Peptides against a protein of PDB entry 3OIQ. Designs and how they scored, part 61

Target 1, 212 residues: chain A of PDB entry 3OIQ
Amino acid sequence: KNRIFVSSSKDFEGYPSKAIVPVQFVALLTSIHLTETKCLLGFSNFERRGDQSQEDQYLIKLKFKDRGSERLARITISLLCQYFDIELPDLDSDSGASPTVILRDIHLERLCFSSCKALYVSKHGNYTLFLEDIKPLDLVSVISTISTKSTNSSKHSSSELISECDLNNSLVDIFNNLIEMNRDEKNRFKFVKLIHYDIELKKFVQDQQKVL

## One batch from the design tools (peptide; aimed at target 1 V121)

Design b1_p29_8 (made by RFdiffusion4)
Pose (drawn by RFdiffusion4):
Structure b1_p29_8 (pose): chain A 183 residues (1-47, 54-90, 99-149, 165-212), chain P 29 residues (1-29)
Amino acid sequence: KNRIFVSSSKDFEGYPSKAIVPVQFVALLTSIHLTETKCLLGFSNFEQEDQYLIKLKFKDRGSERLARITISLLCQYFDIELPDPTVILRDIHLERLCFSSCKALYVSKHGNYTLFLEDIKPLDLVSVISTISTKCDLNNSLVDIFNNLIEMNRDEKNRFKFVKLIHYDIELKKFVQDQQKVL
Amino acid sequence: EEEEEEREEINKEKLEKFLEEHGVIEPVE
């Protein structure tokens, strides 16, 4: 195929006013909006706000069920508690870091566009840390994301703090420290 | 800044190559 890797949401400025373009990006899961009619997943690389809004489209009940199971499995994989109805989660990153490699389909018309979900591969934080420590587009993105997360932690006014993560590991405390030295 | 510009250029080149190979794929509603 010819899937185009995007490093930032701003890249979508050069894209056609009417086209179907397979894309791929890496980011943190930040929000979920699940209704009976639609589902939107928000991601961000904190270059520090929501940036990617991925849509799971479904019309009938059969496809709604699949969307619900998909959200359920994604949340369970990240240890996100889910009440299973309109379901809303925000600023997930303040509590849990959820790196995700996502493949989507850019669909535009009249200059407007929507990113539809094709695949989502959650990335283990342990593997993310290891991948950064031992050591392309994926890695560049993982590095940039973690750097921005580091600057956000330094900023006193920013609500993001590693110590406030429900999964604040000793190894996470270690990687963050040895990561600031590079700065 | 330069690295961002390089990334943008690479993305544009990839898109041009995609359009030359597949043309404009119009969505159906």

Design b1_p29_8_s1 (made by RFdiffusion4, then SolubleMPNN; from b1_p29_8, 14 letters changed)
Fold by OpenDDE base, seed 2:
Structure b1_p29_8_s1 (fold): chain B 212 residues (1-212), chain A 29 residues (1-29)
Amino acid sequence: as target 1 above (212 residues)
Amino acid sequence: SKKEEERRKKFKEELEKYLKENGLILPIE
């Protein structure tokens, strides 16, 4: 089945009021909201939206209806946090209460690039994005991919017609948006405040700034 | 930007194709 690549969360404003559409996008993880009743992941590409918050442009819901889905959601959160080196509050509270995790502004400390597959589900003019799959992306690999411009189609044989060009273009757009945010004195985002800010990232940002 | 407009156009075309192939109603402009 064909999956639509989404380059902007504004694209959903033009979607039908009653539809089910498989979508894919690349964005930065911005928030995690795990409670007793729901699990949400916030993502953003930091497109300029006037006075609206640039956070959580993609609000993705994990299924959280039964013990199996709750377990899967918790494992997903744990694996993402482990991959991105995000500290979770100790879930070992002896009190049998399900741990609540609320993390915001993740992008201020870590660039957590993620390739997401989701279902757009709309009814009565409202929509929800349900997570189907998530692939965390390594920052070094992202930088290398953008820098080499190489159409090295790693022929991973999965018939998913995701244009490598669309992925690369989205990654470039995200970095360009971050560079603009970094230049804005009113914006809290600064590359130098990232925990993983290194010489490689510094050089890459400097090189990208020359092209803008 | 012209590049953004071209990307939005391509996306609209892909969405319209998908909606037609799956018998979904296009948004009435």
Scores: peptide ipSAE 0.296, ipTM 0.822, DockQ to the pose 0.233
OpenDDE base, seeds 1, 3, 4, 5: peptide ipSAE 0.262, 0.220, 0.166, 0.256; ipTM 0.773, 0.755, 0.735, 0.779

Design b1_p29_8_s2 (made by RFdiffusion4, then SolubleMPNN; from b1_p29_8, 15 letters changed)
Fold by OpenDDE base, seed 2:
Structure b1_p29_8_s2 (fold): chain B 212 residues (1-212), chain A 29 residues (1-29)
Amino acid sequence: as target 1 above (212 residues)
Amino acid sequence: SEEEEKRREEFKKKLEEYYKKYGLILPEE
């Protein structure tokens, strides 16, 4: 089955009340919720949704039912946090208590761009997104991708079901939304407060701000 | 058609399998 690219989490409001749909999206990691019984990842593209929180627009569930799935979830979290330089409490602590990790508002400190493959599963009008795959995206690579006009370079490995156009459009939309948030005095998000705010990001943001 | 009914039933079984395996969570409102 072809995987559907999702540009907005609002698209799910129009999805069938009883379906199984492979989906893919690109978003920023906003939260991690790892407890003894569940593992959730929150993502957002920061699309404006009235007065609703812009975080966790994509709530992704990891399977957390048995030792194997729990281990996989913990490894997934560890690898993501290692990639994005997110400090985690020691998950390997020999204390028989499974460490609880609750991180929120990750986007206020780090732009954690992620390409997610998930399974949309709906029943009775409610849905859940189950993680199938996650690819963290390097910020420098994201900036370079947006800055380089989409050359029809056929070089995307045949394994990515996402069109280069869909990816680029989503990345641009996210940055545009972040720029709007940065301009809003009431919004907590500010580019200058990012831990990784460097000259390259500064220049990129300044250049994008001129286009908006 | 009988084939459509078969496909519907297979889809239903698959949906139930995933539901039982993972459980649904409510979307954040």
Scores: peptide ipSAE 0.051, ipTM 0.551, DockQ to the pose 0.040
OpenDDE base, seeds 1, 3, 4, 5: peptide ipSAE 0.048, 0.019, 0.021, 0.039; ipTM 0.544, 0.510, 0.425, 0.539

Design b1_p29_8_s3 (made by RFdiffusion4, then SolubleMPNN; from b1_p29_8, 16 letters changed)
Fold by OpenDDE base, seed 5:
Structure b1_p29_8_s3 (fold): chain B 212 residues (1-212), chain A 29 residues (1-29)
Amino acid sequence: as target 1 above (212 residues)
Amino acid sequence: SEREKKRREEFEKKLEEYLKEYGILEPIE
C-alpha cells in the first residue's frame, strides 16, 4: 500500500470519514505528553491558521495499552530526547510510578525536525494518527538539504517513494513559517533564543530572509 | 465479490481494533 506524503495537517479535512491511510510528514516536534495511561507527540509545520496556536498541528498517539507497548513508548521518547538533547526525568526510576513527562513549546528552545510515518484512522469524521515510525533529522543535514538543490538520492532503496521534492518543499515551508514567526513581535518564537543557535543557523536564516 | 466482502470485513475489524485500542482523538482544530 502506497504511503501518502502529507504537506499540511489540513489535508486530513479532505480524507475519508472511515479509513485507515498510511501517511508520512515532516514537522517540528512541539510537545511530548507521557502519562501513566497515554503517550502523545505533538508536531507542527507552523502553517498559519488564524489566531489559533500553531503547536500540535499533528497530534500523534503511541500505543500504550500493555507493558510491552508502554515500554516501547518510553524507549521511543527516551531515544528522541537523547537525539535532540532534551532533558527528561529518569524514566527508569525504581519508584514503581512511571514518571509523567509533559513538555510543551519544544520548538522555542530546539528545532527538532522529524520525519514521521503514521496511520490515519478515522470513524464518523473524527480521526487519530498512530505512530508507525519516526526518524529524527539533524538540523545541519536539514540546512544542507535546503541549501543544496542536489538531489543526493541517498541510495537507501527503501521503496517508500517520498519524493525528495516533497520533503524539501516541506522543510522550506517550515523555515519560511519560522522566519515569519521570528519577524512577528507578538510571537514567542525567536531564532536567537534557541539553545543551539549558532553562526551556521544565523547565516542560513539570513540567506533565506533575502529570498522571502 | 466474496473476496471484496472479506477484505471489507477485515478492514472493519482492524478499524474497530484501532478505535478500541486508542479511542478517537478529536481533530485539533
Scores: peptide ipSAE 0.104, ipTM 0.689, DockQ to the pose 0.036
OpenDDE base, seeds 1, 2, 3, 4: peptide ipSAE 0.017, 0.017, 0.018, 0.022; ipTM 0.455, 0.444, 0.461, 0.462; seed 3 fails the geometry check

Design b1_p29_8_s4 (made by RFdiffusion4, then SolubleMPNN; from b1_p29_8, 14 letters changed)
Fold by OpenDDE base, seed 1:
Structure b1_p29_8_s4 (fold): chain B 212 residues (1-212), chain A 29 residues (1-29)
Amino acid sequence: as target 1 above (212 residues)
Amino acid sequence: DEEEEKRREEFKKKLEEWLKKYGLILPQE
């Protein structure tokens, strides 16, 4: 099935009022919302949109309608949190109550780059993005990919319909947006406040700041 | 603003044609 790469969540404003569209994007995980009745993941590329919050530009719904889908949603959250080293609040409530997880502003502590496949579903002008697949991206691999973009245009693996160029462009755009946020004194985002702020990330940010 | 709106309408039209071609537009209920 052909899948559309989405570089901006503004693209959805131009989408039909009654359609089902397979989409893919890359963004940072910004929020997790798990309750007894719903599961949502927030993502952002931090594109400037006037005075609107730059968080949760992509609100992705996990199917949460039966015990099987609920279990899958909980496993998905657990695996993402394990991969990104996100501390979940103690889910060990001995009370038979479904664990509730509400995390916000994840990007202030960790850069959780994710490649998401979703289904855009619209009805009567409103839309919902349903998660189909998620691939967490390693930050070192992201930095390496951006840094080497000047040299390796040559390995077109023919099978993935998403151009390596679209992914790389979106990763660059996200970092540029983060650099702008880091420069803004009013913005809460600062690279030096990231838990995983290391010498490699420091050097990369310093080198990118010279080009912008 | 007018150029941005024109680009959005052109994108919408192109997308609708693409969605029709791939059968991704839901039939009008």
Scores: peptide ipSAE 0.071, ipTM 0.626, DockQ to the pose 0.341
OpenDDE base, seeds 2, 3, 4, 5: peptide ipSAE 0.035, 0.034, 0.057, 0.024; ipTM 0.565, 0.563, 0.613, 0.509

## One batch from the design tools (peptide; aimed at target 1 H124 T128)

Design b1_p30_1 (made by RFdiffusion4)
Pose (drawn by RFdiffusion4):
Order: structure tokens, then C-alpha cells, then sequence
Structure b1_p30_1 (pose): chain A 183 residues (1-47, 54-90, 99-149, 165-212), chain P 30 residues (1-30)
């Protein structure tokens, strides 16, 4: 194929006013909006706000069930508690870091566009830390995301703090420290 | 590993079912 890797949501400015373009990006899961009619997943690389809004479209009950199972499995994989109806989660990153490699379909018309979900591969934080420590587009994005997360932690006014993560590991405390030295 | 396989299969099936609907909606837009 010819899937185009996007490093930022701003890349979508050069894209056609009407086209179907397979894309791929890496980001943290930040929000979920699940209704009976639609589902939107928000991701961000904190270059610090929501940036990617991925849509799971479904019309009938059969496809709705699949969307619900998909959200259920994604949340379970990240240890996110889910009440299973309109379901809303925000600023997930303040509590849990959820790196994800996502493939999507850019669909535009009249200059407007929507990113539809094709695939989502959650990335284990342990692997993310290891991938950064031992050591392309994916790695560049993982590095940039973690750097921004580091600067957000330094900023006293920003609500993001590693110590406040429900999964604040000793190894996470270690990687963050040895990561600031590079700065 | 099992969760990843189930998630992938669910997402693939949902995508295959939704793509025709996505194309039809975009063709019918003004």
C-alpha cells in the first residue's frame, strides 16, 4: 500500500479537499466518547491538547456491538475502568499513559475531513521505555511525546504529573530521571 | 496477547462493515 505517516495533526493542511488517504500516527489516548450512534477516540502527542479525533462509525446494532466490544477491549488493555449508554472519558493521560499506534483513513470532502479508525495497536509502557532507552518514525514520535510529557511535568501549573499516575512504577520513576539528564 | 488478537479482529471486522457506509454518506453529501 501507500499509508502516509503523520507526525502532527497540522499535516492535514496539505491533504486533498476530497480524497481517501490511509494514514498512520502515534499518540496517547486522551478521551472516549461513546454514544449509541457514534464513537470518537481522542489522541494527542502533546506538541498540549487534544489533537487527533478518530471516529468509529456504526449504524446498526450489529456494528454497534462491535464498537462496544472494541472500546471494552481497548480500555481493559490499558486497565481503564469502564461502566458497561453514553460513555465519556477525559484527560485519561492525567491518570494513565496509553501510547497507541493507530492506522486511519483520512476522508475529506468540501475541505472538511474525518479520520476513521482502521486499526489500533496499544503499546506497552514498558516497551515504550525500553524502546527509547536502548535506542524510526514511530521512535521519533515516541521520543517527542515523552519529551513533551517531561516538560509538562516540569511546568508547575500543568495538571500532568507522573507521580499522580495510578501506575507510577519504580521503573517509570527511574526512566523519567535518567531521561531529564539528556535535557 | 489474547486481548490484542480479539481487539484486532473486532476492529478489522468493524472497519470492513463500516467502510461502505462511510463511502455512501460521503457520496450523498452536498
Amino acid sequence: KNRIFVSSSKDFEGYPSKAIVPVQFVALLTSIHLTETKCLLGFSNFEQEDQYLIKLKFKDRGSERLARITISLLCQYFDIELPDPTVILRDIHLERLCFSSCKALYVSKHGNYTLFLEDIKPLDLVSVISTISTKCDLNNSLVDIFNNLIEMNRDEKNRFKFVKLIHYDIELKKFVQDQQKVL
Amino acid sequence: SELLTQLHESVEELYEKSLPDILEDYENED

Design b1_p30_1_s1 (made by RFdiffusion4, then SolubleMPNN; from b1_p30_1, 14 letters changed)
Fold by OpenDDE base, seed 3:
Structure b1_p30_1_s1 (fold): chain B 212 residues (1-212), chain A 30 residues (1-30)
Amino acid sequence: as target 1 above (212 residues)
Amino acid sequence: SSLLEQLQKTLEELFKKSLPLILEELANLP
C-alpha cells in the first residue's frame, strides 16, 4: 500500500473503518508518556481546532509486551531525547522497576520537529496510530528548507508520492500556527521562552511574521 | 549521524516485534 501524507489529524475522521493504512506526517513532539505497559508520543502541528487543546493532535503508540520490546521502546525514547536535548531521568536504573517518563508541553521549551511514519489501524470507527519510524528534524535544517523553497514555486505534478512539497508545506503551516500562538496573549507558547531561542530563529520568525 | 542510525535501527527492530501485536490489537479493538 502506498504511504499517505497527512497534513491534518482531522483527515483520520474520513478514513475507513477496519483498515490498516500506512501514513506519514510532520509535527512537533508535544508529549512523552512511557510506562511499564505502554509508550505514547504526542505530536501536534497546532492546527486550530476550535476550543480543543492543540497539543497531542497525533497520539502515536509504541506497543510492547516483553522486556526486550520494552527495552527497545526505552532506547527509542532515550535516543529521541538525546537528539532534542531533552533531560530524562536515568532510564537505565538497574532497579527492576521499569522507569516511568511523563513529559508534557515539550513545545513550550523546545521545537522538536519530527517526521513520523505510522500505521493507522481502525476498527468500529475507532483508530490507533502505531509508530513505524520517527526522523527528528534539526531546527536549522527546517528553517533553511522553508527559507530556500519560498523562492521556488515549482508547480510539480500530482503524483501519489509523498512529495517534498507536502513536507515543506506542513513545516510552513506549523510555523504559521506557532506565530499565531505567539501573538495570542492567552497562549502559553512564546518563542522567546524556548531554551534554544537564538538570533537565527528570532530573525526567521520576524521575517515570517511580515508575510502573515 | 550515528545517533539517527541507532534510532532508525532501534525503531525497525521495535516495529518488527510490534507488528504481530498491532494485528492482535486490530482484532481486540472494541
Scores: peptide ipSAE 0.651, ipTM 0.938, DockQ to the pose 0.860
OpenDDE base, seeds 1, 2, 4, 5: peptide ipSAE 0.649, 0.650, 0.650, 0.650; ipTM 0.937, 0.938, 0.938, 0.938

Design b1_p30_1_s2 (made by RFdiffusion4, then SolubleMPNN; from b1_p30_1, 12 letters changed)
Fold by OpenDDE base, seed 2:
Parts: sequence; C-alpha cells; structure tokens
Structure b1_p30_1_s2 (fold): chain B 212 residues (1-212), chain A 30 residues (1-30)
Amino acid sequence: as target 1 above (212 residues)
Amino acid sequence: SELLKQLQQALEELFKLSLPDILEELENLP
C-alpha cells in the first residue's frame, strides 16, 4: 500500500472508520510518556486549532507486551533522546522498577524535528497511530533545507514515497507556526528560550519573520 | 551515524514484534 503523507492531523477526520493506512508526517516532538505498559510520543506541527491545545496533535503509540519489547521501547526512547540531547532521568537505574519517563513541552526547550512513519489503525471511528519508524532531523539540516529552495527535485530513487516538496512544505509550515507562537505574547513558546538558540537559528528566524 | 543506525534497528525490531498484534486488533472486530 502506498504511504500517505499527512500535512495535518485533521486529515484523519476524513479517514475510514475501519482501516490500516500507512502514513508519514513531519512534526516536532512535544512529549514522551513511557510507562511499564505503554509508550506514547506526542508530536505537533502547531497548526492553529482555535483555542485547542497545539500540543500532541499526533499521538504515536509504541506497542510492547513483554519485557523484551519493553526493553526495545526503552532503547528507542534513550537513543531518540540522545540524538536530541534530551536529558532523561536515569532509565538504567538498577531499581527493578521499570523506569517511567514523562516529558512534556519538549518544544519549549528543544526543536526536535522528526519524520515519522506510522500505521493509522481505525476501529469504530476511533484511531490509533502506531510508530513504524522515526527519523530525527538535525536542526542545521532543516534550516539549510528551507533556506536553500531545493528546486533540485532530482528524479532520484522512487523508493521514498514522500516528495522532498511535502517534507519541505511541512518544515516551512512548522517554522511559520512557531514564528506566530513566538509573536504571541500569551504563548509560552519563545525561540530565545531554546537551549540550542544560536546565531544561526536567530538569523534564520529573523529572515523568516520578514516573509510573514 | 551509528546512533541513527541503532535507533532504526531498535524501531524495526519493535515494529516487527508489534505488527502481528496490531493486525489482530483489526481482525477480531465483530
């Protein structure tokens, strides 16, 4: 089945009530909720939804049922956090209690751009997104990709079902939404509060703010 | 990077293990 690129989590409102649909989206990691029984990753593109919370627009489930799969989920979270320089409470604490990780509002401190592949699984009009794959994106590479209008849709490899255009558009939309949030005095998000706020990000944001 | 390779491997293994149960949740619908 062809993977569908999802630009908005509202797209799921039009999806079949009983289906499995492979999807892909690009969003910021906003939350991690790892317990003994489940792992949930929250993602958002910060699309305006009126007065609704812009957090966790994509709630992605990592399913595990045994200690082996739980360990794989923990390794996955550890590696993801290591990539984004997210400090986790010691997941390796020898205390025989499965470590619980609850992180929220990750986007307030770090821009964790992620390309996610998931299975949309619907039942009776409700759906769950199951994680298939996550590719964390380097912020410098994201900035460079947006700044370099990649007119080079070189016809290379038909195997990545998502056009570089869809990825780039989603990245631009996320930054535009973050710029709007940064301009809103009521919004907690501020670029200057990001731990990794550097001269390059500052310049990029300033240049993008002139276009909006 | 080695980190990304390890992440991808962990995800692939986890997904492979979870996929049968994800599919079964749909078939067992009355």
Scores: peptide ipSAE 0.650, ipTM 0.931, DockQ to the pose 0.773
OpenDDE base, seeds 1, 3, 4, 5: peptide ipSAE 0.649, 0.649, 0.649, 0.649; ipTM 0.931, 0.931, 0.931, 0.931

Design b1_p30_1_s3 (made by RFdiffusion4, then SolubleMPNN; from b1_p30_1, 14 letters changed)
Fold by OpenDDE base, seed 3:
Structure b1_p30_1_s3 (fold): chain B 212 residues (1-212), chain A 30 residues (1-30)
Amino acid sequence: as target 1 above (212 residues)
Amino acid sequence: SELLKKLQETLKKLYELSLPYILEELEKLK
């Protein structure tokens, strides 16, 4: 089956009640929930959904059932956090207590852009997304990509390649949503509160705000 | 980067190991 690009988590409402669909989306990492039995990653595009929380619009599961797979999940989370410069407690401890990691509202401190490949699995109208692959995106690269508006619309609609356009459009949408959140006095998100807020990000945000 | 490669390789291995169980859970709810 061809991989489907998902621009909104609402797209899943139209998906079959019994299906297996490979999907891809771009979103910000918002939460990490690692326990002895579960590993969940929350992602969001911060699409406005009425009064619903904009956090964790994409709940992605890393499934494990044994110590070996649990270890792989822990290593995966550790490596992901290392990439995003997220401080975690030492997860590599062979000490029999499985470390519990609960991080929320990651986007308030760090913009962790991620291109995710997942398996959509639905049964009886409920679905779960399972993480297949993740590509962390560097903020500088994201900013450059949006700024250059590389209209490399290479017309090759090869049905399998998620268009570079879809990725770019999603990145723009995320930034636009963040700008709206930043303008909202009731919203906790503020660009100036990001740990990595620098002159480049400041300039980019200021320039994007003029277009919105 | 080496970090990204290691991340993706680790996750791929986890996914491959998990896939049979993901599919089995779909069958049990039947």
Scores: peptide ipSAE 0.656, ipTM 0.929, DockQ to the pose 0.937
OpenDDE base, seeds 1, 2, 4, 5: peptide ipSAE 0.655, 0.656, 0.656, 0.654; ipTM 0.928, 0.929, 0.929, 0.928; seeds 1, 2, 4 fail the geometry check

Design b1_p30_1_s4 (made by RFdiffusion4, then SolubleMPNN; from b1_p30_1, 14 letters changed)
Fold by OpenDDE base, seed 3:
Structure b1_p30_1_s4 (fold): chain B 212 residues (1-212), chain A 30 residues (1-30)
Amino acid sequence: as target 1 above (212 residues)
Amino acid sequence: SSLLEQLSKTLKELFEKSLPLILEELANLP
């Protein structure tokens, strides 16, 4: 089955009430919820949804049913946090209790761009997204990709049905949404509060603000 | 520092190689 690129989590409202659909999206990591019974990742593209929270627009589940799946979920979380320089509370607590990690609003401190492959599974009108793959995207690479697309249509024929255009359009949309959030005095998101806010990001945001 | 960039690159490469395998294993678990 062809993987569908998803630009909005609202697209799932039009999906079949009983289906299994491989999907892909690009979003920012917003939350991590690891408990004794579940592992969830929240992602958002910060699409405006009226008065609804813009966090966790994509709620992704990891399989968490047995000791094997739990271990792999914990390793996945550890690797993600290491990649994004997210401080985890010591998962190595000598207490035989499985460590609980609850992180929210990750996007307020770090822009954790991620390309996610997931399995949309619907049953009885409800759906669940199961993580199949995640590729963290480096912010410098994201900025460079957006900045260069204005000049070079290099036809790299990657045989994956997901257009490089869809990825890049979603990255632009995310930045535009973040710029709007940054302009809103009521929004907690501010670029200057990001731990990794540097001269390059500052310049990029300033240049994007002139186009919006 | 060049070292931090190298470490970041190495971590990225390890992540890009390891995580798909971990997630495939997770997907294949019952």
Scores: peptide ipSAE 0.140, ipTM 0.701, DockQ to the pose 0.081
OpenDDE base, seeds 1, 2, 4, 5: peptide ipSAE 0.139, 0.129, 0.131, 0.138; ipTM 0.704, 0.694, 0.693, 0.699

Design b1_p30_2 (made by RFdiffusion4)
Pose (drawn by RFdiffusion4):
Structure b1_p30_2 (pose): chain A 183 residues (1-47, 54-90, 99-149, 165-212), chain P 30 residues (1-30)
Amino acid sequence: KNRIFVSSSKDFEGYPSKAIVPVQFVALLTSIHLTETKCLLGFSNFEQEDQYLIKLKFKDRGSERLARITISLLCQYFDIELPDPTVILRDIHLERLCFSSCKALYVSKHGNYTLFLEDIKPLDLVSVISTISTKCDLNNSLVDIFNNLIEMNRDEKNRFKFVKLIHYDIELKKFVQDQQKVL
Amino acid sequence: KEEILKQLEEVMEELKPIQEEYAEEYFEEE
């Protein structure tokens, strides 16, 4: 195939006014909006706000069930508590870091566009830390994301703080420290 | 977590053709 890797949501400015383009990006899961009619997953690389809004489209009940199971499994994988109806989660990153490799379809018309979900591969934080420490587009994105997360933690006014993560590991405390030295 | 990931991959295989179809329908609209 010819899936195009996007490093930023701004890349979508050069894309056709009407086309179907397979894309892929890496970001943190930041929000979920699940209704009976549609589901939107928000991701961000904090280059610091929501940036990617991925849609799971479903019309009938059969496809709705699949969308619900998909959200259930994604939340369970990241240890996100889910009440299972309109379901809303925001600023998930303030509580949990959820790196994800996502493949999507860019579908545009009349200059407007929507990113539809094709695949989502959650990335283990432990692997993310290891992948950065031992040591392309994926890695460049993981590094950039973690750097921005580092600057956000330094900024006193920003609500993002590592120590406030429900999963603040000793190893996470360690990687963040030894990561600032590089800065 | 490995079992959950395997389950998620299976569900994503079932969902993918549906999402492609909807993307095509969306593209064909005016």

Design b1_p30_2_s1 (made by RFdiffusion4, then SolubleMPNN; from b1_p30_2, 11 letters changed)
Fold by OpenDDE base, seed 4:
Structure b1_p30_2_s1 (fold): chain B 212 residues (1-212), chain A 30 residues (1-30)
Amino acid sequence: as target 1 above (212 residues)
Amino acid sequence: KSELLKQLQEVLEQLKPIQEKAAEEWYASE
């Protein structure tokens, strides 16, 4: 089955009520929640959804079935956080309560762009997403990709089903949404509050703000 | 960063069959 690129989590409203569909999207990591049976990864494009929270528009499950797979899930979280320079609370705290890692509002401190592959699974009018793959994206690379109208049809091998256009459009949409949030005085998101807010990001945001 | 990405992919490849099975089980559950 071909993997479907998802530009909005609203696309799932048009999906079959009983299906298994491989999907792919790009979004910002917004939350991480560890439970006894799964990790939940929250992602958002910050698309306006009326009065609903713009956070966790994509809730992806990473299920584990045993201690070995739980360890792998914990390693996954650790590696993601290391890549994004996110401070995890010490998972090794000897307090016999399985440390529930709860990170929320990650986007308020760091822009964690991620290309995700998941299984969309629906039944009885509801759906869930299972993680297949996650590729964290470097912010500098994201900025460069958007800034360079890559007319370079680099012959990415025909097997990567995401058109470079779909990825770029979604990245632009995310930044546009963040710019709108930054302009809203009621919104907690501000670019200047990002830990990694540098001269490059500042210039990029200023240039994008002139087009919007 | 490149080594972290490699390690991440290696871990995710091990988790993938578990996610596929969990998806099938969730789909098949009444």
Scores: peptide ipSAE 0.717, ipTM 0.964, DockQ to the pose 0.879
OpenDDE base, seeds 1, 2, 3, 5: peptide ipSAE 0.717, 0.717, 0.717, 0.717; ipTM 0.964, 0.964, 0.964, 0.964; seed 2 fails the geometry check

Design b1_p30_2_s2 (made by RFdiffusion4, then SolubleMPNN; from b1_p30_2, 14 letters changed)
Fold by OpenDDE base, seed 1:
Structure b1_p30_2_s2 (fold): chain B 212 residues (1-212), chain A 30 residues (1-30)
Amino acid sequence: as target 1 above (212 residues)
Amino acid sequence: KEELLKKLQETLEKLKPLQIKFAEEWYNQE
């Protein structure tokens, strides 16, 4: 089955009530939740959805059933956080039987762009997303990709047909949404509060703000 | 960063078949 690129988590409202569909999206990492049986990774593109919270629009499940699968999930989270320079609270704390939120509102401190592959699985009108793959994206590379007009580098690498256009459009949409949030006095998100706010990001945001 | 990405990919390759299996099991549960 071809993998579907998803530009909005609203697309899932039109999906079959009983299906397995491989999907892909680009979004910011917003939260990490750990339980005894799974990790949940929250992602968002910050698409405006009325009065709903803009965080955790994509909830991606890493399920585990044994010590081996749990170890792999914990290593995955640790490596993602190391890549984004995120300090994890001690994952080894025997946090009793309640779902423990490890991190929330990650986007307020760091822009953690991620290309995610997941299985959409629906049953009885409910769905869940299972993680297949995640590629963290470097912010400098994201800025460069958006700033360089899509030179049609027809690199026919026969691998995973993500339309370079779909990726770029999603990255632009995320930045536009962040710019709107930054302009909103009621929104907690501000570019100047990001730990990694530098001259390059400042210039990029200023240049994008002139087009919006 | 490149070493982290390599380790991440190696971990995900091991994790992927387990997540697929868990997805199928969830789908097939009544």
Scores: peptide ipSAE 0.706, ipTM 0.963, DockQ to the pose 0.915
OpenDDE base, seeds 2, 3, 4, 5: peptide ipSAE 0.706, 0.707, 0.707, 0.706; ipTM 0.963, 0.963, 0.963, 0.963; seeds 2, 3, 4, 5 fail the geometry check

